Peptides against a protein of PDB entry 8YR4. Designs and how they scored, part 51

Target 1, 309 residues: chain A of PDB entry 8YR4
Amino acid sequence: PRGSPALQLVVLICLGLMGLERALNVLVPIFYRNIVNLLTEKAPWNSLAWTVTSYVFLKFLQGGGTGSTGFVSNLRTFLWIRVQQFTSRRVELLIFSHLHELSLRWHLGRRTGEVLRIADRGTSSVTGLLSYLVFNVIPTLADIIIGIIYFSMFFNAWFGLIVFLCMSLYLTLTIVVTEWRTKFRRAMNTQENATRARAVDSLLNFETVKYYNAESYEVERYREAIIKYQGLEWKSSASLVLLNQTQNLVIGLGLLAGSLLCAYFVTEQKLQVGDYVLFGTYIIQLYMPLNWFGTYYRMIQTNFIDMEN

## One batch from the design tools (peptide; made by RFdiffusion4, then SolubleMPNN)

Design b1_p12_6_s4 (from b1_p12_6, 9 letters changed)
Fold by OpenDDE base, seed 5:
Structure b1_p12_6_s4 (fold): chain B 309 residues (1-309), chain A 12 residues (1-12)
Amino acid sequence: as target 1 above (309 residues)
Amino acid sequence: SSLLQQFFQAEA
C-alpha cells in the first residue's frame, strides 16, 4: 500500500507476527517435550513449574493449533482489518472507475443491479483470495517446510523424509480429489439454479396454474427436480467425505510410520520419551490447518472462476 | 486476470 506509511508499518508488523506464529509452532512442542522429560526424570518441582508456566504462556500466544484462537493471531487479525479495508476500497474504486469508462452501449445492454452485484462479487473474490493466500496457504506451506527442516536437523533424516512424503502425498491428493469434486459441485449448482428457475416460473404463472388446476402437476415436477438435485448433492457430499477420509488415512499412515520409528529409537535410547510426544504433537499440529486446505483450495478456485466471469 | 495483474503491478 504505497499511499500510507502507517499502513505499510502495520503490514510489516503483521508479517513479523506471522513469523512469530511460525516460531511458536516449533517452540510449543519443544516445551511440551521438555515437560514430559522432566516428569520422567522426576526433576525438582521448581524446574518443572517454570517449564509448565512457560509452556502455558506460549500456548496462550499460539492458541488451540487452528491458528485462529491464539493471542498473536487475534492481534494480527485485528491489525489487518485496516489494511483489508484499504485494499477493498482501492479495488472497489478501480472497478467503479473502469465501469464509468465503459461505453454507453455496454451499460444500456445490462441491468445496473447486475453490474453492481458482479462488481461486489469481484471485489470480495479478490480480497478473499489474497487473504486466503497470505494467511492460510503460505503459512501452512511454511510450517511444513520448517517441520521438515526441524525433524531433519534434530531427529534422524528418516523423520524429515516421512514428513516430506506424507505432506507431499497429502497436498497432491487434496488437489486431485478437489478438482474431481469440482465437477460434482458445478453439476449440483447448475441443477439448483434450474430447480429455482422452475419454482420462480411456476409462481409467476400462479394464476394460469390455478386456472388449469395444475397445482399437483407443478408440485410433482418440483419434487422430481428436488430428487435430481439431492442425487447431485449426495455425490458432492459423499465426495467430501471421501476427501476427508483420504486425508485422514494419509496423515494416519504418516503418524503410524513416524510414531513406530520414534518408539523404536526411544527403545534404543537414541531418543527420549518426550521426543515421541513431540513428534505426535507436531504432526497433529500440521494436520489441523491442512484439514481445511481442501476448503481453502475450493474457495480459491471459486474466486478465480468468479473473477474470470 | 488483467485487474489482478494491474493491482500487483501497482503495489510493486
Scores: peptide ipSAE 0.000, ipTM 0.340, DockQ to the pose 0.023
Fold by OpenDDE base, seed 2:
Structure b1_p12_6_s4 (fold): chain B 309 residues (1-309), chain A 12 residues (1-12)
Amino acid sequence: as target 1 above (309 residues)
Amino acid sequence: SSLLQQFFQAEA
């Protein structure tokens, strides 16, 4: 944001808060591990109470793992409102200025209300895409990398490899299945628009339909169009269930492999019971943002298509 | 595309 040092400072604070969120994502599992170890060792109440209090405070700062419920995330979102408004207004003014530079012939050939709706969609798509990239995609990728580094340094290299293979397979399958689903969704949307257009045309020509007593014929044609739409809707919905199930299987296999390996190392006294709990909690924390990754990827693709138009 | 390039150049 050129011209406002106050907004530049807010951006820097938001980046600092994003760094703090990444640190919390590592610290919360560590403190939870420490609680489990202290409970197992029957440690003094004072040490346990301090560790529990510190964990609860860190968990309040982090939130429930949905990325939007933590105090730090809420504070970041609140501070970002002014930056988002500045960016949105700047994009809107650039589009509006460009519309005024266009030829009179272009304006005469288009309805002004349609042009404004296209401009609003363009502005919302750009600002939406940037927010999703900066606040959802990049942080999630950073958390995965931090997780791989953490498990490779503080656990055996095999744990880092399991997390790497699980997350890379999860991301790859999410992208591939989402691209495959996009074909079914496009076909569904095209058939929905065609069904709506037929209904509008039938209603606009209602006098002609009445004159020929063709109401039953138009209703049957509309029913056939609905059945065709529902066949495509079923494929779209079934493909979503398949995506979710594939994601669940990949995470389940990664959790199984890593949990069995962790349990084995605990039996060999190479790891503590708390380390088993840390692995499980950390994988679940990585999974929660990733569950929405397919939705973010689809939204990014839609916003790119809407922005090219 | 041109407006986006101008936007990204203007936010840098």
Scores: peptide ipSAE 0.000, ipTM 0.320, DockQ to the pose 0.022
Fold by OpenDDE base, seed 4:
Structure b1_p12_6_s4 (fold): chain B 309 residues (1-309), chain A 12 residues (1-12)
Amino acid sequence: as target 1 above (309 residues)
Amino acid sequence: SSLLQQFFQAEA
């Protein structure tokens, strides 16, 4: 945003906070490892208490669970509201200006309410796309790369290879299955709009329908449209379950292979018990944003499609 | 397509 140095500073702070989140994603498992090792070694209480306190503080900053509800993520999200509002308003004004530049014939051929709805959807799609790319896609890819590097350097190269293969397979399957699902979702949305339009047209013409005693015919046509919609909805929902199960299987296999290898190296005294816990914790942290990656990728695709129209 | 290109050109 060239026009506001304050918003540029906020963007830089948000990028700095994103870098801090990446550092926390590595540090939290390391501190958890250190706690497990200190407990195993029966280390003095003062060292253990300091490490636990530091871990809890880092975990508060990172957050946990299906949404990064950590302090850093919340602060980033809060600061980004102003940037998002500025970008949204700029897109809305550009769309509105462009609509005023369009020919009178274009305006006469379209319902004003439809044009505004397309504009609002377009603005939301662009702003959503940018937010998902910057805050979900790029960070997730960065965490994967950092993970591969970390495990390759501090563990055995085999761990880095397992993570690489698992993540590459996961991403590839997520993309391929999401692209396949997008066809069903588009068909579903088109049929939903068509079903709704038929219902509205029938209700607007209810006097004519009643005059011809055509209520049963209109109800049957509406039923057929609903059945057709539900058939597409089922395909969309079933394809989502298939995606989730495929993702879960890839995750499970990667976790199994890596956990068995880690356990083996612990039995050979090449790794400590804490390293097993670190691996499991870090892999779960990588998988958490990846579970949403298919949703983000679909939103990205939808937003691109909505912007091509 | 044209609006998006104009938007990206205006943010560049």
Scores: peptide ipSAE 0.000, ipTM 0.339, DockQ to the pose 0.023
Fold by OpenDDE base, seed 3:
Structure b1_p12_6_s4 (fold): chain B 309 residues (1-309), chain A 12 residues (1-12)
Amino acid sequence: as target 1 above (309 residues)
Amino acid sequence: SSLLQQFFQAEA
């Protein structure tokens, strides 16, 4: 934020905390690996207890990964409230000043309540978009890149390739299926608004409907509109199930391929038992934020379209 | 997937 050095410092601290979350996403699986290796080697209790205590502390800081209630994520979210409020207020004041610069003819042609609702939607969309981009999308992409690099450097290059292919296929299918699904959602929302508008119009014209004894006709037209809505709602819901199943299948295949390869390398004594557990734990940690990626992608598209309008 | 969609449908 330009003009407040305190808010710039808070943004830098939030970026530092985001970097710490990325480091924790790598360290937590490493410490869990080390516990499994120490248990396998029957290491002395003192070294095991220290490693377990360190793991639990790191897990408290991390929580469940990106978007979880970890200490670092909560601290980041808390500090970001002031930045969000400043950004929201600045966007709101820019919209309000721009509205005052518009012609009297523009104001007379629009209801003041509709203009305020557009301004509130505009501010919420911008603030939401920025929050989702900065705290969910960018960190998830960074965790994937860090994961590919980590597995390529500390494991065989085949593990990095499996993660790369799995995540690339997951992201591509998530985007393609989300874009396909967005058509059904738009059609559903349009039909919902049309059904609601018809119900409101019928109720406002209640006296006319009674005068013509057309109550049964209006109920039947409303039933047809509901059936048409439910047909679109079913397509939207079924498309969501298809997205979730596609995502689950891609991650399942990646986890299967990588887990079989890890197990093979453990049998060949090239990797330890803990490395198998590390791979599985790390892939699950990458999957948790990615499950929401299709929702974030759609929100980004919707908020961009709402900002252009 | 479903819970965030419900959350974002509640804000729309």
Scores: peptide ipSAE 0.008, ipTM 0.423, DockQ to the pose 0.206

Design b1_p12_7_s1 (from b1_p12_7, 12 letters changed)
Fold by OpenDDE base, seed 2:
Structure b1_p12_7_s1 (fold): chain B 309 residues (1-309), chain A 12 residues (1-12)
Amino acid sequence: as target 1 above (309 residues)
Amino acid sequence: SLQQQILQRELS
């Protein structure tokens, strides 16, 4: 943000905290591995207690598991509020100034309340899109890349390949199925708007409906519109279940392949028992943010469409 | 989840 050195410092701190989150995403599984290995070796209590305490502290900083945000993420979100408000206000002022530069003919053709609603939607769309890109999409992609590098360097190259193939297939199928289901969602939204418009029109023309004793006819037309909407809603909801199940199958297959390979290398004494637990923990940890990726992708796509209109 | 409902409300 130009003009406020304090906000620039806050942005740098937030970027530093994002880097710390990436480091925690690697360290937490490593410490969990070390606990499992120390337990297996029957290590002395002092070493075990220190490693467990360190793990719990790192896990508190990271968060996750129950969908709870970690301390680092909460601190980042708290600090970012001022940056978001500055960005929002700047976009709002740019839109407002541009609206004042528009011709009188443009203003006479539109209701002032509709113009303000378009401006507010535009601002919310841009600020939302930027926040989701910076805080959800980019970090998730970074965690995947870091995961591939980690498994390729510290495990056999086959593990890096499994993670790469699993995550690439997951992302590709998430995009393809999300684009496919967007058709059903658009059809549902169009039918919802049409059903709502009919209800509003019937209620605005209440006197005419009453004059012709057409209440039963209007109710039946509304029922038919609801049934048509519910048919489209079912397709939208079923397509979401299909997306979630497809995602679950891809992760399940990746987890199966990698877990079998880990188990094999543990039987050959090339890996430790803790390394098996690390792989499973790390894959599940990568899956948690990815489950929301389809939602983020859809939000991005919607926000782009709303910016073009 | 409550988060999905909040996200759906912020998107509506």
Scores: peptide ipSAE 0.015, ipTM 0.581, DockQ to the pose 0.194
Fold by OpenDDE base, seed 5:
Structure b1_p12_7_s1 (fold): chain B 309 residues (1-309), chain A 12 residues (1-12)
Amino acid sequence: as target 1 above (309 residues)
Amino acid sequence: SLQQQILQRELS
């Protein structure tokens, strides 16, 4: 935000809070590990109570991971409201100024309601795209990289490799299947618009429909259009289930491979029981934001298409 | 997920 030092400070604070979220994503599993180890060792109550209290406090700050309402995430979201409003207003004013600079011939060829809808979509697409990139995509990629580094340094290179392969395969399949699904969603949206247009045209021609007693015919045509829409909606929804199941399978295989390897190292006394729990907890934490990645990717693609129009 | 579709409708 150029021109307001206060908003620049808020952006820096939000970036600092994003860094704190990344640190919490590592610390919370570590403290949970420590609780499990202390319980296994039958440690004194005072040590357990302090570790549990610290864990609960860190978990309150973190929340349930990316997409949950932790205190740090809520504080970041609250502070970001003013920055988003400033950015939105700036983009809206730039689009509005540009529309006024366009030729009279351009304005006469378009409906005012269409021009306003283009301006609103343009503003929403730019501001939405930037927010999703900065607050969802980049942090998720950072958490994956931090996870790979952490497991490679503190467990074994094999754990880092499993996480790397699992996450790379997950991201690749998410992109490929999401691009494939986009065809079904486009077809569904086209049929939805066509079905809505038929309903509007039938209602606008209400007098003609009444004159010919054609109400039953128009209802049947609308039913056929709904059935065609539902056939495309089913394909879109089924393809989403397929994406989710593919993602679940990849994470399940990564969790299986890593958990078996961890259990083996615990049996060999190279790792503690708490390290097994840490690995499972950390993989599940990485999985939570990744479940949304396909949605973010599609929103990004839609917003890019809406910016090109 | 179905929750993602609901959230996409609330964010659009």
Scores: peptide ipSAE 0.019, ipTM 0.645, DockQ to the pose 0.209
Fold by OpenDDE base, seed 4:
Structure b1_p12_7_s1 (fold): chain B 309 residues (1-309), chain A 12 residues (1-12)
Amino acid sequence: as target 1 above (309 residues)
Amino acid sequence: SLQQQILQRELS
């Protein structure tokens, strides 16, 4: 944001908080490992209590579960609201100025409400895209890279390879299946709009429909449109389930392979029990944002296509 | 589910 040094500072703070989230994603599993190792070794209560307290504090900062619910992520999201509003307003003004530069023929051929709806969708799409790229896609890729490096350096190279193969396969399948799904989603959305338009047209022509006793015909035509929509909706929804199951399978296989390898190395006394827990915890942490990656990728694709139209 | 909420936000 070139016009406000305050907003530039907020962006820098948000980037710093994103860096802190990446550090927390590594530290939380490490501290959890250390707790398990200290418990296994029957370490003194003072050392254990300090490590547990530190872990809980780090976990509060990180958050966990479905979405970034940690203090750091909430603070980042809160601070970003002003940046998003500034960006949105700038995009809205650019779209609005561009609309005023368009030919009179373009304006006469379109309903004002449709033009505004296109502008609002365009603004929301661009602002959403940027936010998802910066706050979800890039951090997730960074966490994967950090994970590969961490496991390659502090574990065996085999763990880094498993994570690399698992995440590469996950990302590739996510992209391929999401691109395939995008066709079904577009068809669904097109049919939804057509079905809605038919309903609106029938209701606007209510007097004519009533005059001709054509209510049964309009209802049947609407029913056919709904059935066609539901057939496309089913394909969209079923393809989402297929994506999710494919993703779960890939992560499950990666978790299985890495967990078995870790268990084996623990039995050979090359790794500690806490290292087994660390691997599982870290893979699950990587999985949480990755579950949304398909949605983010689809939003990226949709928003790029909506910008080309 | 959060996926359903995102799906609903993408459908709205």
Scores: peptide ipSAE 0.019, ipTM 0.637, DockQ to the pose 0.368
Fold by OpenDDE base, seed 1:
Structure b1_p12_7_s1 (fold): chain B 309 residues (1-309), chain A 12 residues (1-12)
Amino acid sequence: as target 1 above (309 residues)
Amino acid sequence: SLQQQILQRELS
């Protein structure tokens, strides 16, 4: 935000809070590990109670692992409202200024209410896209990279490799299946618009339809259009279930492979019981935001297409 | 997930 030092400071604070969230994503599993190790060693109550209290406090700051419900995330979201409003107003004013620079011929061909709706969609798409990129996509990718580095340094190179392969396969399949699904969604949206247009045309020509007693014919045409739409809607919905199941399978296989390897290293006394729990906790924590990655990718793709039009 | 379906409806 150029011109407001206060908003620049808020952006810096929000970036600092994002860094803190990344640190919490590493610290929370570590403290949970330490609790499990202290319980296994039958450590004195004072040490255990302090570690549990510290863990609960860190978990309160982090939230439920979705990155949206923690105190730090809520504080960031609250502070960001002013920055988003400033950005939104700036984009809205730029679009509005550009609309006034357009030729009279462009305005005569469009209803004023349609022009405003295009402007509102454009503003929402740009501001939404930026927010999703900065607060959801980039942090999730950062957490994956941090996870790979952490497991490679503190466990063994094999754990880093498992996480790398699992997450790379997950992301690749998410992209490929999402692109495949986009075809079904476009076909669905096109058929929805065609079905709506037929309904509008039938209603606008109501007098003619009544004069020819063609009501039954128009109803049957509308029914056929609905059946065709529902066939495309089913394909879109079924493809979403397939995406979710594929994602679940990849994470399940990664969790299985890594958990078995952890259990083996614990049996060999190279790792502690807490390290097994850490791995499982960390993988589940990475999985929570990744469920939305396909949605974010599609939104990014749609918003880029809507900005080019 | 059910949440993805809800978000898909809100973003349509």
Scores: peptide ipSAE 0.023, ipTM 0.669, DockQ to the pose 0.314

Design b1_p12_7_s2 (from b1_p12_7, 12 letters changed)
Fold by OpenDDE base, seed 5:
Structure b1_p12_7_s2 (fold): chain B 309 residues (1-309), chain A 12 residues (1-12)
Amino acid sequence: as target 1 above (309 residues)
Amino acid sequence: SLNEQIMQRLEE
């Protein structure tokens, strides 16, 4: 927002809050580790109570790890509303101005409702794309990198390698399977539109249908179109289950490998019991936003296609 | 994902 210093300050505050979320994502597992270690050592109640209280406070700031429920995330989202509105309004006015500069021939060839729908899609696609990139994709990638660095420095290079391989494989498979399933979704949407158009045409021609007593025939044709749609919907839904299961398998294998390695190092007294809990908690915390990555990737692709149209 | 259905319902 180049025109308002107040909105520029809000953007800087939102970026600072995003940095704080990244710090909380590291600190929360560390404090949880410390609680487990203090409980194992039968530490005095005062030390335990302070650590638990600090953990709960940090967990309140972080939220549930989904990136949407923490106090810091809510504050960021609240502050961003004004920035989003400014950006949306600016894009909408630019599109509207451009539409008025277009030739009379272009306007005569199109329905006003189609022009408005193009403008709304264009504005939504640009603002949505920017929001998903800045608030979901970039932070998730940053958390992965921070996780790799943290485990490599404070545990062992092997833990950093496991996280790197697990997350790289997860991201790659998520992209590949999402691109593959996009074909099924496109086919489903095309058949949905065709089924809807057929229903509208049948209802608009209801007098002709009544004249020929063809209601049963039109219902049967609509049923066949629904069955065809449901066959494509099933493929789309089944491909989604396959994506989720593939993601779960990759995370499960990473969690297994890392947990076994951590348990081994605990038995050798190189790590504490709390470090085992930290690893499991941190991997699960990384997994939560990654479950949405396939959704974000598809939304990004859809928004790019809608911008090219 | 179950999350896509939730996001689609939030965009409607």
Scores: peptide ipSAE 0.019, ipTM 0.640, DockQ to the pose 0.192
Fold by OpenDDE base, seed 4:
Structure b1_p12_7_s2 (fold): chain B 309 residues (1-309), chain A 12 residues (1-12)
Amino acid sequence: as target 1 above (309 residues)
Amino acid sequence: SLNEQIMQRLEE
């Protein structure tokens, strides 16, 4: 943010907290591994208690399966509110200024309420997009890369390859299926708006409808519009289920392949029991934010297309 | 899904 050193400092702190989240995403599985290994080795209580306490503290900082529940994530989100508000206000003022620069003919052809709604949606979309890119998409990609590097360096290269192939396939399928799904969602939203507009128009013309005894006709037209909407809603919802199942299948196959390989290496005494637990924990940890990736990608695409229109 | 509810709130 140009002009506010305080907001620049907050951005730097938020970036630092994002880096800390990435470190925690590696450290938490490592400490959990160490606990399992110490338990297996029947290590002295003092070492075990220290490692468990450290793990629980790190897990509190990281949070649970939703990346938003950790102390670090909550602190980041809290600090970012001011940056988001500054960005939102700046975008809103830019849109408003641009609207005032548009020709009188453009303003006369549109209802003022429609223009304001477009401006508000545009501002919300841009600020939302930026927040999702910075705080969800980029961190998730970073965690994947860090994971590939970690598994390639500290495990066998085969684990890094499995994670790479799994995540690459996951991301590719997420993109492709999300792009396909976006067509159904747009059609649904368009039909929803058309259905609402018909209902409003019928109700505004209530006296005319009543004068012609056309209530049954308007109800039937509304019913047809609802049926058409529900057909599109079903396609949207079914496509989401298909996306989620495809994602779950890819992660499941990656988890299966990696877990079997890890179990095999544990049986050959090349890895410890804790390393098996680490792999499973880390893959599940990567999966949690990836569930939202399809939503974020769609939001990104929608917001880009809404900015081009 | 929680994702759809968040998306509905972003489209409203």
Scores: peptide ipSAE 0.017, ipTM 0.604, DockQ to the pose 0.220
Fold by OpenDDE base, seed 3:
Structure b1_p12_7_s2 (fold): chain B 309 residues (1-309), chain A 12 residues (1-12)
Amino acid sequence: as target 1 above (309 residues)
Amino acid sequence: SLNEQIMQRLEE
């Protein structure tokens, strides 16, 4: 972005955050190894607790195995919204301006393709939703239940309680925040459709626009519509970052509580080092599909409302 | 998430 030093600074910060994500990807396994070694050596609880706490903090910064939902990734995504919007707006205005230079014959041929694309989106959304329900939502809920039962029976009841509370809080907050953000998405989609309709109408009436030399006026109206859209898009995207960060925080707290408790019981020789590894691995495995749950829930709600209309 | 971005692109 050549025109805004502020956006250039944001890009540099985002690059710095990407570097930090790479460092975290190396540090997290190292700290994990150190925990396993300290547990094996029966190290003092104070040293172990500090190492576990540091690991969980680093894991909170990193997020899930892909790093896509960690604090650093969320911060990067949040900062990148404005850069993306600037780039998108510039591309859209360039395309729109270029379309007004094209011939009538080109515009007449495109109407059929746009209608087809809208129809294909609707059908793909419904089919995708059913697949996500059957193959992701139901299995994820089953895995949570199985996890609670497993940790309650084979570990201590406290582990089952931690997993239960963590997952219940995660699901509840995911639903509540997803419902809260749905209003921003609906407003965004409505404004997107209105912005598209204005662009289509302007391009369909391109002869009239050319007759009045009104190209600059139509471009400015389109720019205003894009700015209004981007204001709503920012709210939608920022609300998504908030959702992801809330989810990451809940999982981080569950991982902290459970990992400290595991480490304590290993020091008391009630659990083995392998049990600590199992707990951490299982919580991370539950986290990965749960990150999608908000997306699935939103799609379910949207499709139910679209079917009622 | 990357997955929501993929889904958002699939909704595009």
Scores: peptide ipSAE 0.019, ipTM 0.653, DockQ to the pose 0.125; fails the geometry check
Fold by OpenDDE base, seed 2:
Structure b1_p12_7_s2 (fold): chain B 309 residues (1-309), chain A 12 residues (1-12)
Amino acid sequence: as target 1 above (309 residues)
Amino acid sequence: SLNEQIMQRLEE
């Protein structure tokens, strides 16, 4: 935000809070590991109570694993409201200025309500894209990289490889299946719009339909259009279930491979019981934001298509 | 949730 040092400071604070969220994503599993180890060793109550209290405090800051409900995330979201409003207003003013530079012939050929709707869609698309990239996509990718580095440094290199392969396969399959699903969704939306248009045309021509006693014919045509729509809707919904199940299988296989390897190293006394719990907790924690990645990717694609139009 | 509101606005 050029011209407001206060908003620049808010952006820097928000970036600092994002860094803190990344640190919490590493620290929370570590503290949970430490609790499990202290419980296993029958450690003194004072050490256990301090570690538990610290864990609960860190978990309050982090929130429910998605990061979106934690105190730090809520504070970031609150501070970002002013930055978002500044960005939105700037985009709106740029679009409005550009509309005023367009030829009179362009304005005479379009309805004012359509022009305003294009401006609002453009503004929402750009603002949405930027927010999702900065607050969801980039942090999630950072958490994956941090996870790979952490497991490679503090565990055996094999754990880093398992996480790398699991997350790479997850992301690749998410993209590929989402692109495949986009075809079904586009077909569904096209058929929905066609069905809606037919219903509107039938209702606008109500007098003509009544004059010819064609009500039964129009109802049957509408029923056929609904059945065709529902066939496409089923394909869209079934493809979503397939995506979610594929994602679940990839994470399940990664969790299985890593958990078996961790259990083996615990039996060999190379790792502690808490390290087994850490691995499982950390993988599940990485999975939670990734489950939404397909939605974010689709939103990004939609926003790009809406910006090109 | 904010995500549900954003999803709902993208479906409109």
Scores: peptide ipSAE 0.014, ipTM 0.547, DockQ to the pose 0.177

